# Designs tried in a protein design run: peptides against a protein of PDB entry 4BOS. Part 12

Target 1, 163 residues: chain A of PDB entry 4BOS
Amino acid sequence: PVLTRTVVPADNSCLFTSVYYVVEGGVLNPACAPEMRRLIAQIVASDPDFYSEAILGKTNQEYCDWIKRDDTWGGAIEISILSKFYQCEICVVDTQTVRIDRFGEDAGYTKRVLLIYDGIHYDPLQRNFPDPDTPPLTIFSSNDDIVLVQALELADEARRRRQ
Target 2, 163 residues: chain A of PDB entry 4BOS as posed
Amino acid sequence: PVLTRTVVPADNSALFTSVYYVVEGGVLNPACAPEMRRLIAQIVASDPDFYSEAILGKTNQEYCDWIKRDDTWGGAIEISILSKFYQCEICVVDTQTVRIDRFGEDAGYTKRVLLIYDGIHYDPLQRNFPDPDTPPLTIFSSNDDIVLVQALELADEARRRRQ

## One batch from the design tools (peptide; made by RFdiffusion4, then SolubleMPNN)

Design b1_p10_1_s4 (from b1_p10_1, 4 letters changed)
Fold by OpenDDE base, seed 1:
Structure b1_p10_1_s4 (fold): chain B 163 residues (1-163), chain A 10 residues (1-10)
Amino acid sequence: as target 1 above (163 residues)
Amino acid sequence: SMVLTTGSSS
């Protein structure tokens, strides 16, 4: 089994596309972004006490309007929200630093998904199996440390290719 | 933690 990267479109919604891909078991749907943006906005709007201006960098209402634009891209705050919504740990491996940032790591989730980030673009990661009849795996056990090692290896290889 | 920025094209 090998961890591989599925390249999604390099648009402003690559984070949302990537998250959707992994949490839905490997479904590539670049058109998912508008609904995911609305989902995030709905969650933020539902809890203005937690999602304060201090957290959002904007007023609650301003953020909700902003994130629903098609020319804005998600980052750590959106990943955190999506982790909580999907009740899974979202692990992002950075090809520039070869580090993994884990979102939802303290929530006690039993599942984890992985993204790869190059400083600009997000892509989903999946485990491929030699058996052609076994579909790729995108949802891993939160106890699966092997997949994290593989993600780091993948990121390190990517970094070396750019040096 | 890593810096994963939220942003916009404009």
Scores: peptide ipSAE 0.149, ipTM 0.815, DockQ to the pose 0.689
Fold by OpenDDE base, seed 3:
Structure b1_p10_1_s4 (fold): chain B 163 residues (1-163), chain A 10 residues (1-10)
Amino acid sequence: as target 1 above (163 residues)
Amino acid sequence: SMVLTTGSSS
């Protein structure tokens, strides 16, 4: 099996589109972003003590309004929130550093999903199987460290292509 | 961990 990248639109909502893709088993729906943004805002609003101004960099209410804009993009905060919501590790491999940042790794989740990040844009990763009748896999076991190695290989190849 | 930034185009 081979780990591959699915390029999603660079429309400021690539993180949300990418997360939706992997957690829904490979469904590409760029129109999911508004609802994903609202989901994050709802979660943040529900727990102002946890999602403090120190974490958000702005007041809880300001963040909720801000993240629902169509010209804002997510990062570590949003990934952490989505990891918790979907109860899975979200592993982000960076093509600039060839390193993986694992979100939710201490939560004991049995599942992980993978994104590839180039410093600006997020794309989802999937495992393709030799059997054409077997659909690509986007949700992996948290014990599957091979997929992390493959993700690093993809990132390294991407970095080399830019050199 | 890596720096994954939340941001905006404006």
Scores: peptide ipSAE 0.137, ipTM 0.811, DockQ to the pose 0.700
Fold by OpenDDE base, seed 4:
Structure b1_p10_1_s4 (fold): chain B 163 residues (1-163), chain A 10 residues (1-10)
Amino acid sequence: as target 1 above (163 residues)
Amino acid sequence: SMVLTTGSSS
């Protein structure tokens, strides 16, 4: 099996599209972004004490309005929220540093999903199987460290292509 | 840990 990258549109909502892709088992749906944004806004609005200006960089209300815009980018805050919502570890491999940032790693989730990040764009990762009739896997065991190694290899190759 | 930034195209 090989870990591969599915390139999603660079439409400012790549993070949401990528997360949706992996948590839904490999469903590419760029139209998912508005609902994903609303979901995050709803979660943030539900707990203004936790999601404070110190965390958000803006007031709770301002963030909610901001994240629901079509042209705003998700990042660590949104990944953390989505990790908790979907009850899975979200691992982001960075092609610039060839390092993995794990969100939800201390929550005890049994599942992990993987994204690849180049500093501005997110794409989902999937495991392809030799049997073409076997659908790619996007949800892995949180104990599957091999997939993390494969993600690093993929990121390293991407880095070399840019150097 | 890496800093994954949020932002806006505008």
Scores: peptide ipSAE 0.099, ipTM 0.801, DockQ to the pose 0.729
Fold by OpenDDE base, seed 5:
Structure b1_p10_1_s4 (fold): chain B 163 residues (1-163), chain A 10 residues (1-10)
Amino acid sequence: as target 1 above (163 residues)
Amino acid sequence: SMVLTTGSSS
């Protein structure tokens, strides 16, 4: 089994597309972004005490309007929200630092999904199997540390290609 | 992480 990257469009919504891809078992749907943006906005709006200006960097309402724009992109805040919503650990491997940021790691989720991030763009990761008839896996056990090693290997290789 | 930043292209 090999961990591979699926390149999604660089349309400012790559985070949402990537998350959707992995949580839906490998469904590439760039059109998912508007609803995912609304989902995040809805969650944020529902808890202004938690999602305060200190967390958002702007008022709750301002953030909700802002994240629903088609030219804004998500980051740690949105990943954290999506992790909670989908009840899974979201692991983001950074090709610039060769590090994995784990969101939801302390929540006790049994599942994890993986994204690869280059400082600007997010892509989803999947496990491909030798049997071509076996579909790629995008949802892993939170105990599967092998996939994290493989993700780091991918990131390291990507980093070396740029140097 | 602040490395993973929310942002805007415009």
Scores: peptide ipSAE 0.133, ipTM 0.806, DockQ to the pose 0.689

Design b1_p10_2_s1 (from b1_p10_2 with E7N K8M)
Fold by OpenDDE base, seed 3:
Structure b1_p10_2_s1 (fold): chain B 163 residues (1-163), chain A 10 residues (1-10)
Amino acid sequence: as target 1 above (163 residues)
Amino acid sequence: KPLNFANMPP
């Protein structure tokens, strides 16, 4: 089995599209972003004590209005929220540093999904199988550390291509 | 607070 990258549109909502892709088992839906943004805003608004200005960098209300814009970019805060919502570990491999950041790793989730990030764009990762009748896998066991190694290899190759 | 992984313009 090989870990591969699915390129999603660079439309300011690549993070949301990528997360939706992996948590839904490989469904590419670039139109999912507005609902994803509203979901995040709803979660943030529901707990102003936890999602404080210290975390958000702005007031709770300001963040909610901001994230619902179609031109604002998601990041670590949004990944953390989505990890909790979907009850899975979200692992992000960075092609610039060849490092993996794991979100939700201390929550005890049994599943993990993987994204690849180059500093300005997110894409989802999937495992392809030799049997063409076996669909790609996007949801992995949180104990599957081999997929993390494969993600690092993929990121390292991407970095070398830019050198 | 999570690490900065924002794909936003500088």
Scores: peptide ipSAE 0.045, ipTM 0.743, DockQ to the pose 0.134; fails the geometry check
Fold by OpenDDE base, seed 5:
Structure b1_p10_2_s1 (fold): chain B 163 residues (1-163), chain A 10 residues (1-10)
Amino acid sequence: as target 1 above (163 residues)
Amino acid sequence: KPLNFANMPP
């Protein structure tokens, strides 16, 4: 089995497309972003005590209006929210540092998904199997540390290509 | 803001 990268469009919504891909088992849908943005806005609006101006960098209402724009980028705040919503650990491997940042690592989730990040763009990762009739896997056990090693290998190779 | 523009925590 080999861990591979699926390149999604760089249309300002790559984070949402990538998360949707992995949590839905490998479904590529670039049109998913508007509803995912609204989902995040709804969650943020529902808990202004937790999602405070200190966390968001702007008022709760201003953030909700901002994240629903089709040209604004998601980041760590949105990943944290999506990890909680989908009840899974989201692991992001960074090609610039060759490090993995884990979101939801202390929540006790049994499943993890993986993204690859280069500083401005997110893509989803999947495991391909030798049998071509076996569909790729995007949802892993939170105990599967082999997939994390493979993700680091992908990131290191990507970094070397840019050197 | 780094955290809300496709960035991860340090």
Scores: peptide ipSAE 0.040, ipTM 0.745, DockQ to the pose 0.147
Fold by OpenDDE base, seed 4:
Structure b1_p10_2_s1 (fold): chain B 163 residues (1-163), chain A 10 residues (1-10)
Amino acid sequence: as target 1 above (163 residues)
Amino acid sequence: KPLNFANMPP
């Protein structure tokens, strides 16, 4: 079994497309972004005490309007929200630093999904199996630390290719 | 605020 990267479009919504891909078991749907952006805005608007200007860098209302734009990038705030919404740990391996940042790691989720990030683009990760009848896996056990090692190896290889 | 991942305005 090998961990592989599926390249999604670089259309400013790659984070949303990537998250959707992994949480839905490997479904590539670049058209998912508008609704996911709306979901983020809805959740942000629902808790202005937590999602304050200190957290958002702008007013709650301004952030909601901003994230719903087609050309704005999601980030850690969105990943955190989506982790909670989908009730899974979201692990992001960074090819620039060869580090994994885990979102939702303290929530006690039993499942984890993985993304790869290069500073400007997100892609989803999946495990491919030798058996052609076994479909790729995108949702892993939160106890599967082997997949994290494989993600680091994949990121390190990607980094070397760019240097 | 969580880790500083890309969340840049256009």
Scores: peptide ipSAE 0.045, ipTM 0.751, DockQ to the pose 0.154
Fold by OpenDDE base, seed 2:
Structure b1_p10_2_s1 (fold): chain B 163 residues (1-163), chain A 10 residues (1-10)
Amino acid sequence: as target 1 above (163 residues)
Amino acid sequence: KPLNFANMPP
């Protein structure tokens, strides 16, 4: 089995496209971003006590309007929200630092998905199998440490390519 | 939250 990167469009919504890809089992749909943004805004709006101005950096309403724009970038806040929504750990391997940030790691989820991040762009990761009849895997066991090692290897290779 | 994954404009 080999962990591979699927390049998604760099259209300011790569985070949402990437998350959608992995949580839906490998479905590439760049048109998912508007609804993903709306989903996040809905969740944030539903709990202004938790999603406070201190967390959002702006008022709850301002954030909701902001994240629904087609040109705003998602980040840790959005990943955390999506982790909770999809009930899975979202692991982001950073090609700049060759480290993995784990979102939802303390929630006790049994599943994890992986993204690769270079500082300005997100892509999804998938495991390919030698058997052509076995489709690529994007949802892993939260106990699968091998996939994390493979993700680090991909990140390190990507880092070396840029240097 | 990690600083590198903070929200940012395009």
Scores: peptide ipSAE 0.043, ipTM 0.742, DockQ to the pose 0.180

Design b1_p10_2_s2 (from b1_p10_2, 3 letters changed)
Fold by OpenDDE base, seed 2:
Structure b1_p10_2_s2 (fold): chain B 163 residues (1-163), chain A 10 residues (1-10)
Amino acid sequence: as target 1 above (163 residues)
Amino acid sequence: KPLNFENMPP
């Protein structure tokens, strides 16, 4: 089994495309971003007490309008929201630092998905199997620490290529 | 952590 990176378009919505890819079992849909943005905005708008200005850095309404733009980048806030929505841990391995940020790690989810991040771009990660009849895996057990090691190795290699 | 920021013009 090998952990591999699927390169998604380097548009302003790579985070959403990447998350959609892994949570849907390996479905590449670059057109998913508008709906993903609307989903996040809907969730934020539904709970203004939790998603306060202190959390969002702007008013609830301003954030909702902002995130729905096609030229705004998602980040930690959006990943956290998507983690809760999909009820899975989202692990982001950073190629700049070779570290993994785990979102939803304290929520008790049984599943985890992985993204690779270089500071400006997100890509999804998947496990490929030697058996050609076995489809790639994008949803892992939250206890699968081997996949995290593999992600770190992948990130380290990526870092070496850039320096 | 992954940051959230607005897209920069070309």
Scores: peptide ipSAE 0.041, ipTM 0.722, DockQ to the pose 0.216
Fold by OpenDDE base, seed 3:
Structure b1_p10_2_s2 (fold): chain B 163 residues (1-163), chain A 10 residues (1-10)
Amino acid sequence: as target 1 above (163 residues)
Amino acid sequence: KPLNFENMPP
């Protein structure tokens, strides 16, 4: 089995598209972003005590309005929220640093999904199997350390390609 | 607070 990258559109919503892809088992839907933005805004608005200015960097209302714009970019805050919503660990491998950041790692989730990030773009990762009849896997066990190693290998290769 | 992975417009 090999871990591979699926390139999603660079349309300001690559994070949402990528997350949707992996949590839905490999469904590429670039049109999912508006609803996911609204989902995040709804979650944030529902708990202003938790999602405070200290976390958001802006007022709760300002953030909700901001994230629903089609030209704003998601990041760690949104990943954290989506991790909680989908009840899975979201692992992000950075091609610039060849490091993995794990979101939801302390929540006790049994599942993990992986994204690859290059500083300006997110893509989803999937495991391909030798059997062509076996569909790619996007949801892994949270104990699957091999997939993390493979993600690091992908990131390192990507880094070398930029050199 | 998690590390910032916010995408930046080109």
Scores: peptide ipSAE 0.043, ipTM 0.733, DockQ to the pose 0.132
Fold by OpenDDE base, seed 4:
Structure b1_p10_2_s2 (fold): chain B 163 residues (1-163), chain A 10 residues (1-10)
Amino acid sequence: as target 1 above (163 residues)
Amino acid sequence: KPLNFENMPP
């Protein structure tokens, strides 16, 4: 088994597309972003005490309007929200630092998904199997630390290629 | 940059 990257479009919604891909078991749907953006806005609007201006960098209402635009980028806030919504850890391996940022790690989720991030773009990761009858895996056990090692190896190789 | 650590929840 090998961990591989699926390149999604760089259309300002790569984070949403990547998350959707992994949580839905490997479904590539670049058209998923508008609905996911609305989901984020709904969740942000539902908890103005937590999603304050200090967290958002703008008022709650302004952020909701902003994230629903088709040209704005999702980040850590969106990953955190989507982790909670889908009830899974979202692990982001950074090719610039070769580090993994784990979202939802303290929530007790039994599942984790993985993204790869290069500083400006997100892509989903999946495990491919040699058996052609076994589909790629995008949802891993939260106890599967081997996949994290493989993600670090993948990121390290990517970093070396860019140096 | 899409990953904003400053906005990461505690």
Scores: peptide ipSAE 0.042, ipTM 0.757, DockQ to the pose 0.091
Fold by OpenDDE base, seed 5:
Structure b1_p10_2_s2 (fold): chain B 163 residues (1-163), chain A 10 residues (1-10)
Amino acid sequence: as target 1 above (163 residues)
Amino acid sequence: KPLNFENMPP
């Protein structure tokens, strides 16, 4: 089995497209971003005590209006929210540092998904199997540490290509 | 705190 990268469009919504891909079992839908942005805004608006100006860098209302724009980028805040919403650990491997940031690691989720990040763009990761009739896997056991090793190897290869 | 506009992890 080999861990591979699926390149999604660089259209300011790559994070949302990538998360949707992995949590839905490998469905590529670049049109998913508007509803995901609305979902995040709804969650943030529902808990102004937790999602405070200190966390958001702007007022709760300003953030909600901002994240719903079609040209704004998601980041760590949005990943954290989506991890909680989908009840899974989201692991992001960085090709610049060859390190993995884990979101939701202390929540006790049984499943994890993986993204690869290069500093400006997110892509989803999937495991391909030798049997062509076996579909790629995007949702892994949170105990599967082999997939994390494979993600680091993939990121290191990508880093070497840029240097 | 990471900047959301830069699409970056923590």
Scores: peptide ipSAE 0.043, ipTM 0.750, DockQ to the pose 0.163

Design b1_p10_2_s3 (from b1_p10_2, 4 letters changed)
Fold by OpenDDE base, seed 5:
Structure b1_p10_2_s3 (fold): chain B 163 residues (1-163), chain A 10 residues (1-10)
Amino acid sequence: as target 1 above (163 residues)
Amino acid sequence: KPLDFSNMPP
């Protein structure tokens, strides 16, 4: 089996498209972003004590209006929220640093999904199997450290292509 | 504090 990258559109919503892809088992839907933005805003609005100005960098209401715009980009805050919502670790491998940051690692989730990030764009990762009739896997065991090694290999290869 | 993985342009 080999870990591969699925390139999603660079339309300001690549993070949301990528997360949706991996948590839904490999469903590519670039139109999912508006509802995912609304979902995040709903979660943030429901808990203004936790999602404070210190966390958001702006007031709770200002953030909700901001994230629902179709031209704003998500990041670590949105990944953390989506990790909690989908009850899984979200592991992001960075091609600039060749490091993996794990969101939700202390929550005790049994499953993890993987994204690859280059400083501007997010893409989802999937495991392909030798049998062409076996569909790719996007949801892994949180104990599967082999997939993390494979993700680092992909990031290192991508980094070398740019150097 | 998590790293800022924002894909928003500077």
Scores: peptide ipSAE 0.048, ipTM 0.739, DockQ to the pose 0.136; fails the geometry check
Fold by OpenDDE base, seed 2:
Structure b1_p10_2_s3 (fold): chain B 163 residues (1-163), chain A 10 residues (1-10)
Amino acid sequence: as target 1 above (163 residues)
Amino acid sequence: KPLDFSNMPP
Protein backbone atom coordinates (compact mmCIF):
# COMPACT_ATOMS: atom_id res chain seq x y z
CA PRO B 1 0.00 0.00 0.00
CA VAL B 2 1.19 3.48 -0.92
CA LEU B 3 0.05 6.82 0.45
CA THR B 4 -0.43 9.33 -2.34
CA ARG B 5 -1.42 12.95 -2.75
CA THR B 6 -4.32 14.08 -4.90
CA VAL B 7 -3.81 17.63 -6.11
CA VAL B 8 -6.92 19.77 -5.81
CA PRO B 9 -7.39 23.22 -7.34
CA ALA B 10 -5.76 26.21 -5.70
CA ASP B 11 -8.94 28.26 -5.72
CA ASN B 12 -9.02 29.61 -2.16
CA SER B 13 -11.20 26.67 -1.13
CA CYS B 14 -8.64 23.88 -1.22
CA LEU B 15 -9.14 23.14 2.48
CA PHE B 16 -12.83 22.48 2.04
CA THR B 17 -12.33 20.51 -1.15
CA SER B 18 -9.64 18.42 0.52
CA VAL B 19 -11.71 17.68 3.61
CA TYR B 20 -14.72 16.78 1.50
CA TYR B 21 -12.55 14.47 -0.58
CA VAL B 22 -11.24 12.45 2.34
CA VAL B 23 -14.42 12.27 4.44
CA GLU B 24 -16.49 11.19 1.44
CA GLY B 25 -14.11 8.40 0.53
CA GLY B 26 -12.25 10.01 -2.33
CA VAL B 27 -14.79 12.21 -4.06
CA LEU B 28 -13.20 15.17 -5.79
CA ASN B 29 -15.76 17.95 -6.00
CA PRO B 30 -14.44 21.51 -6.02
CA ALA B 31 -18.03 22.72 -6.20
CA CYS B 32 -18.56 21.51 -2.63
CA ALA B 33 -16.90 24.59 -1.14
CA PRO B 34 -19.92 26.91 -0.95
CA GLU B 35 -21.95 24.34 0.94
CA MET B 36 -19.01 23.49 3.18
CA ARG B 37 -18.65 27.16 4.02
CA ARG B 38 -22.36 27.41 4.79
CA LEU B 39 -22.12 24.33 6.98
CA ILE B 40 -19.36 25.89 9.04
CA ALA B 41 -21.24 29.17 9.30
CA GLN B 42 -24.34 27.31 10.44
CA ILE B 43 -22.44 25.47 13.14
CA VAL B 44 -20.75 28.64 14.36
CA ALA B 45 -24.02 30.56 14.40
CA SER B 46 -25.69 27.79 16.39
CA ASP B 47 -23.38 28.20 19.37
CA PRO B 48 -22.33 31.80 19.94
CA ASP B 49 -21.30 31.02 23.50
CA PHE B 50 -18.67 28.53 22.41
CA TYR B 51 -17.69 30.26 19.19
CA SER B 52 -17.00 33.55 20.87
CA GLU B 53 -15.26 36.61 19.54
CA ALA B 54 -12.18 35.55 21.46
CA ILE B 55 -12.00 32.35 19.42
CA LEU B 56 -13.12 33.75 16.09
CA GLY B 57 -11.24 37.04 16.17
CA LYS B 58 -14.45 38.76 15.12
CA THR B 59 -18.09 38.67 16.13
CA ASN B 60 -20.01 35.48 15.50
CA GLN B 61 -22.09 37.14 12.81
CA GLU B 62 -19.07 38.73 11.16
CA TYR B 63 -17.30 35.39 11.03
CA CYS B 64 -20.29 33.68 9.48
CA ASP B 65 -20.51 36.29 6.77
CA TRP B 66 -16.76 36.16 6.26
CA ILE B 67 -16.35 32.40 5.95
CA LYS B 68 -19.16 32.22 3.40
CA ARG B 69 -17.21 34.43 1.01
CA ASP B 70 -15.63 32.52 -1.84
CA ASP B 71 -12.28 34.25 -1.39
CA THR B 72 -11.57 33.63 2.30
CA TRP B 73 -9.25 30.94 3.60
CA GLY B 74 -9.94 28.27 6.13
CA GLY B 75 -7.61 27.30 8.91
CA ALA B 76 -7.43 25.62 12.28
CA ILE B 77 -10.85 26.87 13.36
CA GLU B 78 -12.53 25.42 10.30
CA ILE B 79 -10.61 22.15 10.56
CA SER B 80 -11.64 21.82 14.19
CA ILE B 81 -15.27 22.41 13.31
CA LEU B 82 -15.18 19.92 10.46
CA SER B 83 -13.47 17.35 12.67
CA LYS B 84 -16.35 17.59 15.12
CA PHE B 85 -18.96 17.52 12.39
CA TYR B 86 -17.58 14.45 10.64
CA GLN B 87 -16.58 12.81 13.93
CA CYS B 88 -13.04 12.02 12.87
CA GLU B 89 -9.50 13.14 13.50
CA ILE B 90 -8.19 15.44 10.83
CA CYS B 91 -4.43 15.02 10.63
CA VAL B 92 -2.54 17.73 8.80
CA VAL B 93 1.01 17.00 7.74
CA ASP B 94 3.00 20.16 7.11
CA THR B 95 5.64 20.02 4.39
CA GLN B 96 7.41 23.05 5.81
CA THR B 97 8.00 21.56 9.24
CA VAL B 98 7.54 17.84 8.48
CA ARG B 99 5.20 17.59 11.43
CA ILE B 100 1.65 16.38 11.89
CA ASP B 101 -0.97 18.36 13.74
CA ARG B 102 -3.93 16.29 14.85
CA PHE B 103 -7.33 17.90 15.19
CA GLY B 104 -9.84 16.06 17.32
CA GLU B 105 -7.18 13.86 18.86
CA ASP B 106 -8.73 14.21 22.31
CA ALA B 107 -12.28 13.42 21.21
CA GLY B 108 -11.91 9.65 21.07
CA TYR B 109 -12.76 9.29 17.39
CA THR B 110 -12.10 5.90 15.83
CA LYS B 111 -11.38 7.30 12.38
CA ARG B 112 -8.86 9.73 10.95
CA VAL B 113 -8.30 11.46 7.63
CA LEU B 114 -5.15 13.10 6.35
CA LEU B 115 -4.34 16.34 4.59
CA ILE B 116 -1.01 17.65 3.38
CA TYR B 117 -0.32 21.35 3.83
CA ASP B 118 2.51 23.45 2.41
CA GLY B 119 1.72 26.75 4.10
CA ILE B 120 -0.59 28.08 1.42
CA HIS B 121 -2.35 25.01 0.00
CA TYR B 122 -4.12 21.87 1.21
CA ASP B 123 -4.34 18.54 -0.61
CA PRO B 124 -5.94 15.27 0.47
CA LEU B 125 -4.05 12.04 1.03
CA GLN B 126 -5.18 8.54 0.14
CA ARG B 127 -3.86 4.99 0.38
CA ASN B 128 -3.62 3.08 -2.88
CA PHE B 129 -3.60 -0.70 -3.00
CA PRO B 130 -1.84 -3.10 -5.35
CA ASP B 131 -5.14 -4.75 -6.22
CA PRO B 132 -6.72 -2.56 -8.89
CA ASP B 133 -10.15 -3.72 -7.77
CA THR B 134 -9.60 -2.27 -4.30
CA PRO B 135 -10.48 1.43 -4.26
CA PRO B 136 -8.21 3.95 -2.55
CA LEU B 137 -8.73 4.47 1.16
CA THR B 138 -9.11 7.95 2.64
CA ILE B 139 -10.56 7.07 6.04
CA PHE B 140 -8.16 5.32 8.36
CA SER B 141 -8.28 3.87 11.84
CA SER B 142 -7.25 6.34 14.50
CA ASN B 143 -4.86 3.61 15.62
CA ASP B 144 -3.16 3.40 12.23
CA ASP B 145 0.19 4.95 13.02
CA ILE B 146 1.74 3.60 9.84
CA VAL B 147 -0.24 6.05 7.75
CA LEU B 148 1.15 8.89 9.86
CA VAL B 149 4.68 7.68 9.19
CA GLN B 150 3.91 7.52 5.50
CA ALA B 151 2.49 11.03 5.61
CA LEU B 152 5.67 12.30 7.22
CA GLU B 153 7.67 10.61 4.50
CA LEU B 154 5.61 12.35 1.84
CA ALA B 155 6.06 15.68 3.58
CA ASP B 156 9.79 15.19 3.91
CA GLU B 157 10.12 14.36 0.24
CA ALA B 158 8.06 17.40 -0.69
CA ARG B 159 10.25 19.58 1.50
CA ARG B 160 13.40 18.23 -0.16
CA ARG B 161 11.99 19.01 -3.59
CA ARG B 162 11.56 22.66 -2.63
CA GLN B 163 15.13 22.95 -1.33
CA LYS A 1 -3.93 27.90 21.03
CA PRO A 2 -3.49 25.74 17.95
CA LEU A 3 -1.53 26.89 14.94
CA ASP A 4 -3.45 28.87 12.36
CA PHE A 5 -2.80 26.54 9.41
CA SER A 6 -4.53 29.07 7.23
CA ASN A 7 -4.12 28.49 3.54
CA MET A 8 -3.96 32.24 3.15
CA PRO A 9 -0.76 33.29 1.41
CA PRO A 10 1.79 35.08 3.62
Scores: peptide ipSAE 0.044, ipTM 0.736, DockQ to the pose 0.134
Fold by OpenDDE base, seed 3:
Structure b1_p10_2_s3 (fold): chain B 163 residues (1-163), chain A 10 residues (1-10)
Amino acid sequence: as target 1 above (163 residues)
Amino acid sequence: KPLDFSNMPP
């Protein structure tokens, strides 16, 4: 089994598309972004005490309006929110630094999903199996550290290609 | 606070 990258459209919503892909078991739906943006805004609006200006960088209301725009880009805050919503660890491997940041790692989730990030774009990662009849896996055990090693290998290869 | 993984242009 090998870990591979699925390239999603390089639009302003690649993060949302990538997250949706992995949490839904490998469903590519670039049209999912508007609903996911609304979902995030709903979650943020529901808890203004937690999602304060300190964490959002803007007022709760301003953030909700901002994230629902089709031209705004998601980041760590949105990943954290989506990790909590989908009750899974979201691991982001960065091709620039060859590092993995784990979101939700302290929440006790049993599942993890993986994204690859190059500084301006997110793509989902999946495990392919030798048996062509076995579909790719996007949801891993949170104890599966081998997949993290494989993600680092992918990131390192990507970095070398740019050097 | 989590690291900034925003893909927003600088």
Scores: peptide ipSAE 0.046, ipTM 0.740, DockQ to the pose 0.136; fails the geometry check
Fold by OpenDDE base, seed 4:
Structure b1_p10_2_s3 (fold): chain B 163 residues (1-163), chain A 10 residues (1-10)
Amino acid sequence: as target 1 above (163 residues)
Amino acid sequence: KPLDFSNMPP
């Protein structure tokens, strides 16, 4: 079993495409972003007390309008929201620092998904199996620490390739 | 405020 990277389009919505890919079990749909942006805006709008200006960096309404634009980039706020929505831990391995940041790690989720981030672009990660009849796995147990080690190995290799 | 990890260009 090998952890591999699926390169998604380097458009302004790579985060959303990547999250969609992993939470849907390996479905690549670059057209998913508009709906995911609306989903995030809906969640944010539904709880203005929690999603305050202090968290968003702008008013609740301003954020909702901003995130629904097709050219704005998602980040930690959006990952946190999507983690809560999909009820899974979202692990982001950074190729620049070779570390993993876990979103939703304290929520008690039983599932985790993995993204790889290089400071500019997000891609999804999947586990491939030797058996061709076994489809790649994108949703892992939150107890599967081996996949985290494999993610770090991928990130380290990516970092070395750039140096 | 969480880590940014914004995929916006620097």
Scores: peptide ipSAE 0.046, ipTM 0.742, DockQ to the pose 0.138; fails the geometry check

Design b1_p10_3_s1 (from b1_p10_3, 5 letters changed)
Fold by OpenDDE base, seed 5:
Structure b1_p10_3_s1 (fold): chain B 163 residues (1-163), chain A 10 residues (1-10)
Amino acid sequence: as target 1 above (163 residues)
Amino acid sequence: MPKEGRGPPL
């Protein structure tokens, strides 16, 4: 089995498209972003004590209005929220540092999904199988350490190509 | 483009 990336559009919503892809088992839907932005805003608005100005960098209401814009970029805050919502660990491999940042690692989730990040753009990762009739896998066991090794190898190769 | 919020764990 080989771990590969699916390049999604660089339309300011690549994070949302990438997360949707992996949590839905490999469904590419660039039109999913507006609804996901609204979902995040709804979750943030529901708990102003936790999602404070200290965490958001702006008031709760200002953040909700901001994240719903079609040109604002999601990041760590949004990944954390989506990890909780989908009840899975979200692992982000960074091609600049060749390291994996785990979101939700302390929550006890049994499943993990993987994204690749280059400092600007997010893409989803998938495992392809030798049998062409076996569909790619995007949801892994949280005990699957091999996929993390493969993700690091993929990131290192990507870094090499940019040097 | 606004890059605010992009990146790994805070």
Scores: peptide ipSAE 0.128, ipTM 0.817, DockQ to the pose 0.130
Fold by OpenDDE base, seed 3:
Structure b1_p10_3_s1 (fold): chain B 163 residues (1-163), chain A 10 residues (1-10)
Amino acid sequence: as target 1 above (163 residues)
Amino acid sequence: MPKEGRGPPL
């Protein structure tokens, strides 16, 4: 089995498209972003004590209005929120630094999903199997550290191609 | 296309 990348549209919502892809088992839906943006805003608005200005970099209300815009880019804050919502670890491998950041790693989730990030764009990762009748896997065990090694290899190769 | 939402992990 090999870890591969699915290239999603390079629009302002690639993070949301990528997360939706992996948590739904490989469903590509670029139209999912508006609903996911509203979901995040709803979660943030529901807990202003936790989602403070210190975390958001702006007031709770300002953030909610900002993230619901169709042209704003998601990042670490949104990944953290989506990790909690979907109850899974979200691992992001960075092709510029060849490192993995784990979101939700200390929450005790049994599942993990993987994204690849190049400093601008997010794409989802999946495991492909030699048997063509076995569909790709996007949801892994949180104990599967082999998939993290494979993700690092994928990122390192991508970095070398750009140098 | 605001890029302010992209950056290193928190």
Scores: peptide ipSAE 0.127, ipTM 0.825, DockQ to the pose 0.122
Fold by OpenDDE base, seed 1:
Structure b1_p10_3_s1 (fold): chain B 163 residues (1-163), chain A 10 residues (1-10)
Amino acid sequence: as target 1 above (163 residues)
Amino acid sequence: MPKEGRGPPL
């Protein structure tokens, strides 16, 4: 089995598309972003004490309006929220640093999903199997550390291609 | 702020 990258559109919503892809088992739906942005805004609005100006960099209401725009980029805040919402670790491998940031790692989730990040774009990762009749896997055990090694290898290769 | 590449660290 090999870990591969599925390139999603670079349309300002690649984070949302990528998360949707992996948590839904490999469903590519670029149209998922508006609803996912609204989900983020709803969760942010629901807890203004936690999602304060200190966390958001702007008022709670301003952030909610901002993230719902179709041209704004999601980041760590969104990943953290989506990790909690989907009850899984979201592991992001960075091709610039060859490092994995694990969101939700302290929550005790039994499942993890993986994204690859290049500094401006997110793509989902999937495990492909030799048997063509076996569909790719996007949801892994949180104990599957081999997939993290494979993600690092994939990121390192991507970095070497740029250097 | 960056678009999709806002960055994992925070």
Scores: peptide ipSAE 0.134, ipTM 0.820, DockQ to the pose 0.141; fails the geometry check
Fold by OpenDDE base, seed 2:
Order: structure tokens, then C-alpha cells, then sequence
Structure b1_p10_3_s1 (fold): chain B 163 residues (1-163), chain A 10 residues (1-10)
């Protein structure tokens, strides 16, 4: 099995598209972004005590309005929210540092998904199998550390290509 | 040129 990257559009919503891709089992749908943004805003709005200004860097209402814009970036806050919503660990491998940041790692989730990040863009990762009749896998066991090694290798190769 | 996302906290 080989871990590969699916390049999604660079349209300011690549994080949401990438997360949607992996949590839905490999469905590429850039049109999912508005709904993903609304989902996050809805979750944030539902718990103003937890999603405080201290966490958001702005008022709860301001954040909700902000994240629903089509030109605002998703980041750690949004990944954390999506990790909790989908009840999975979201692992982000960074091609600049060749490190993996794991979101939801302490939540006890049994599943993990992987994204690759280059400092400005997110893409989803999937495992391809030699049997063409076996579809690519995007949802892994949280105990599958081999996929993390493969992600690091992929990131390192990407870094070398860029440098 | 445009940033499409942001990284996790370091």
C-alpha cells in the first residue's frame, strides 16, 4: 500500500475540502466549503462559554461571521473543531518541517485521517492498494503508526522537491 | 501567492 496525495483547489477553502475528502472516504467536493464553514460557525455559536474570545481571538459572533466568509483561512481552531465533530484524530504533516501535528490525539478516537500542509495549502492523503478493486482508504486506525511514517516520507520528499 | 490555509500552533 502507498500513501498518496490528492491535490485540491487552492481557493482559500482547501482545509475544509481536504477534511471533507478524508472523512467522507475520498469524496472530492470543493463545493462543500460553505457548508463546512457553516458547520464550524454553528458549533462555535452553540458553545460561547468554551469558544471564548480568548480562544478565538475575537468575539464568538465575530468569529462566526468571519469563518463563514469564503476568503478566510482554516487553521488549528477549525481542525480541532472538525476533529471533535467527526470524532477522529486529524493528523497534519507539514512539508516545511517534516513534522506531524495531531489534533484530537488525547480524545481516545479510534480513527485518524491525514492531511498534508505546505505552509499555505492543505491537501488530503489516502492509501492506495495494489488491487485496483480495493478503493483508496482515507480513514485509518489511530493505532496505525505506519501511515504516519509514510506521511513523513511523503512530506520529506515534497520538501526536497521544493528546496 | 495567496495563502489558502494556516498551520497548527507551533
Amino acid sequence: as target 1 above (163 residues)
Amino acid sequence: MPKEGRGPPL
Scores: peptide ipSAE 0.119, ipTM 0.809, DockQ to the pose 0.113

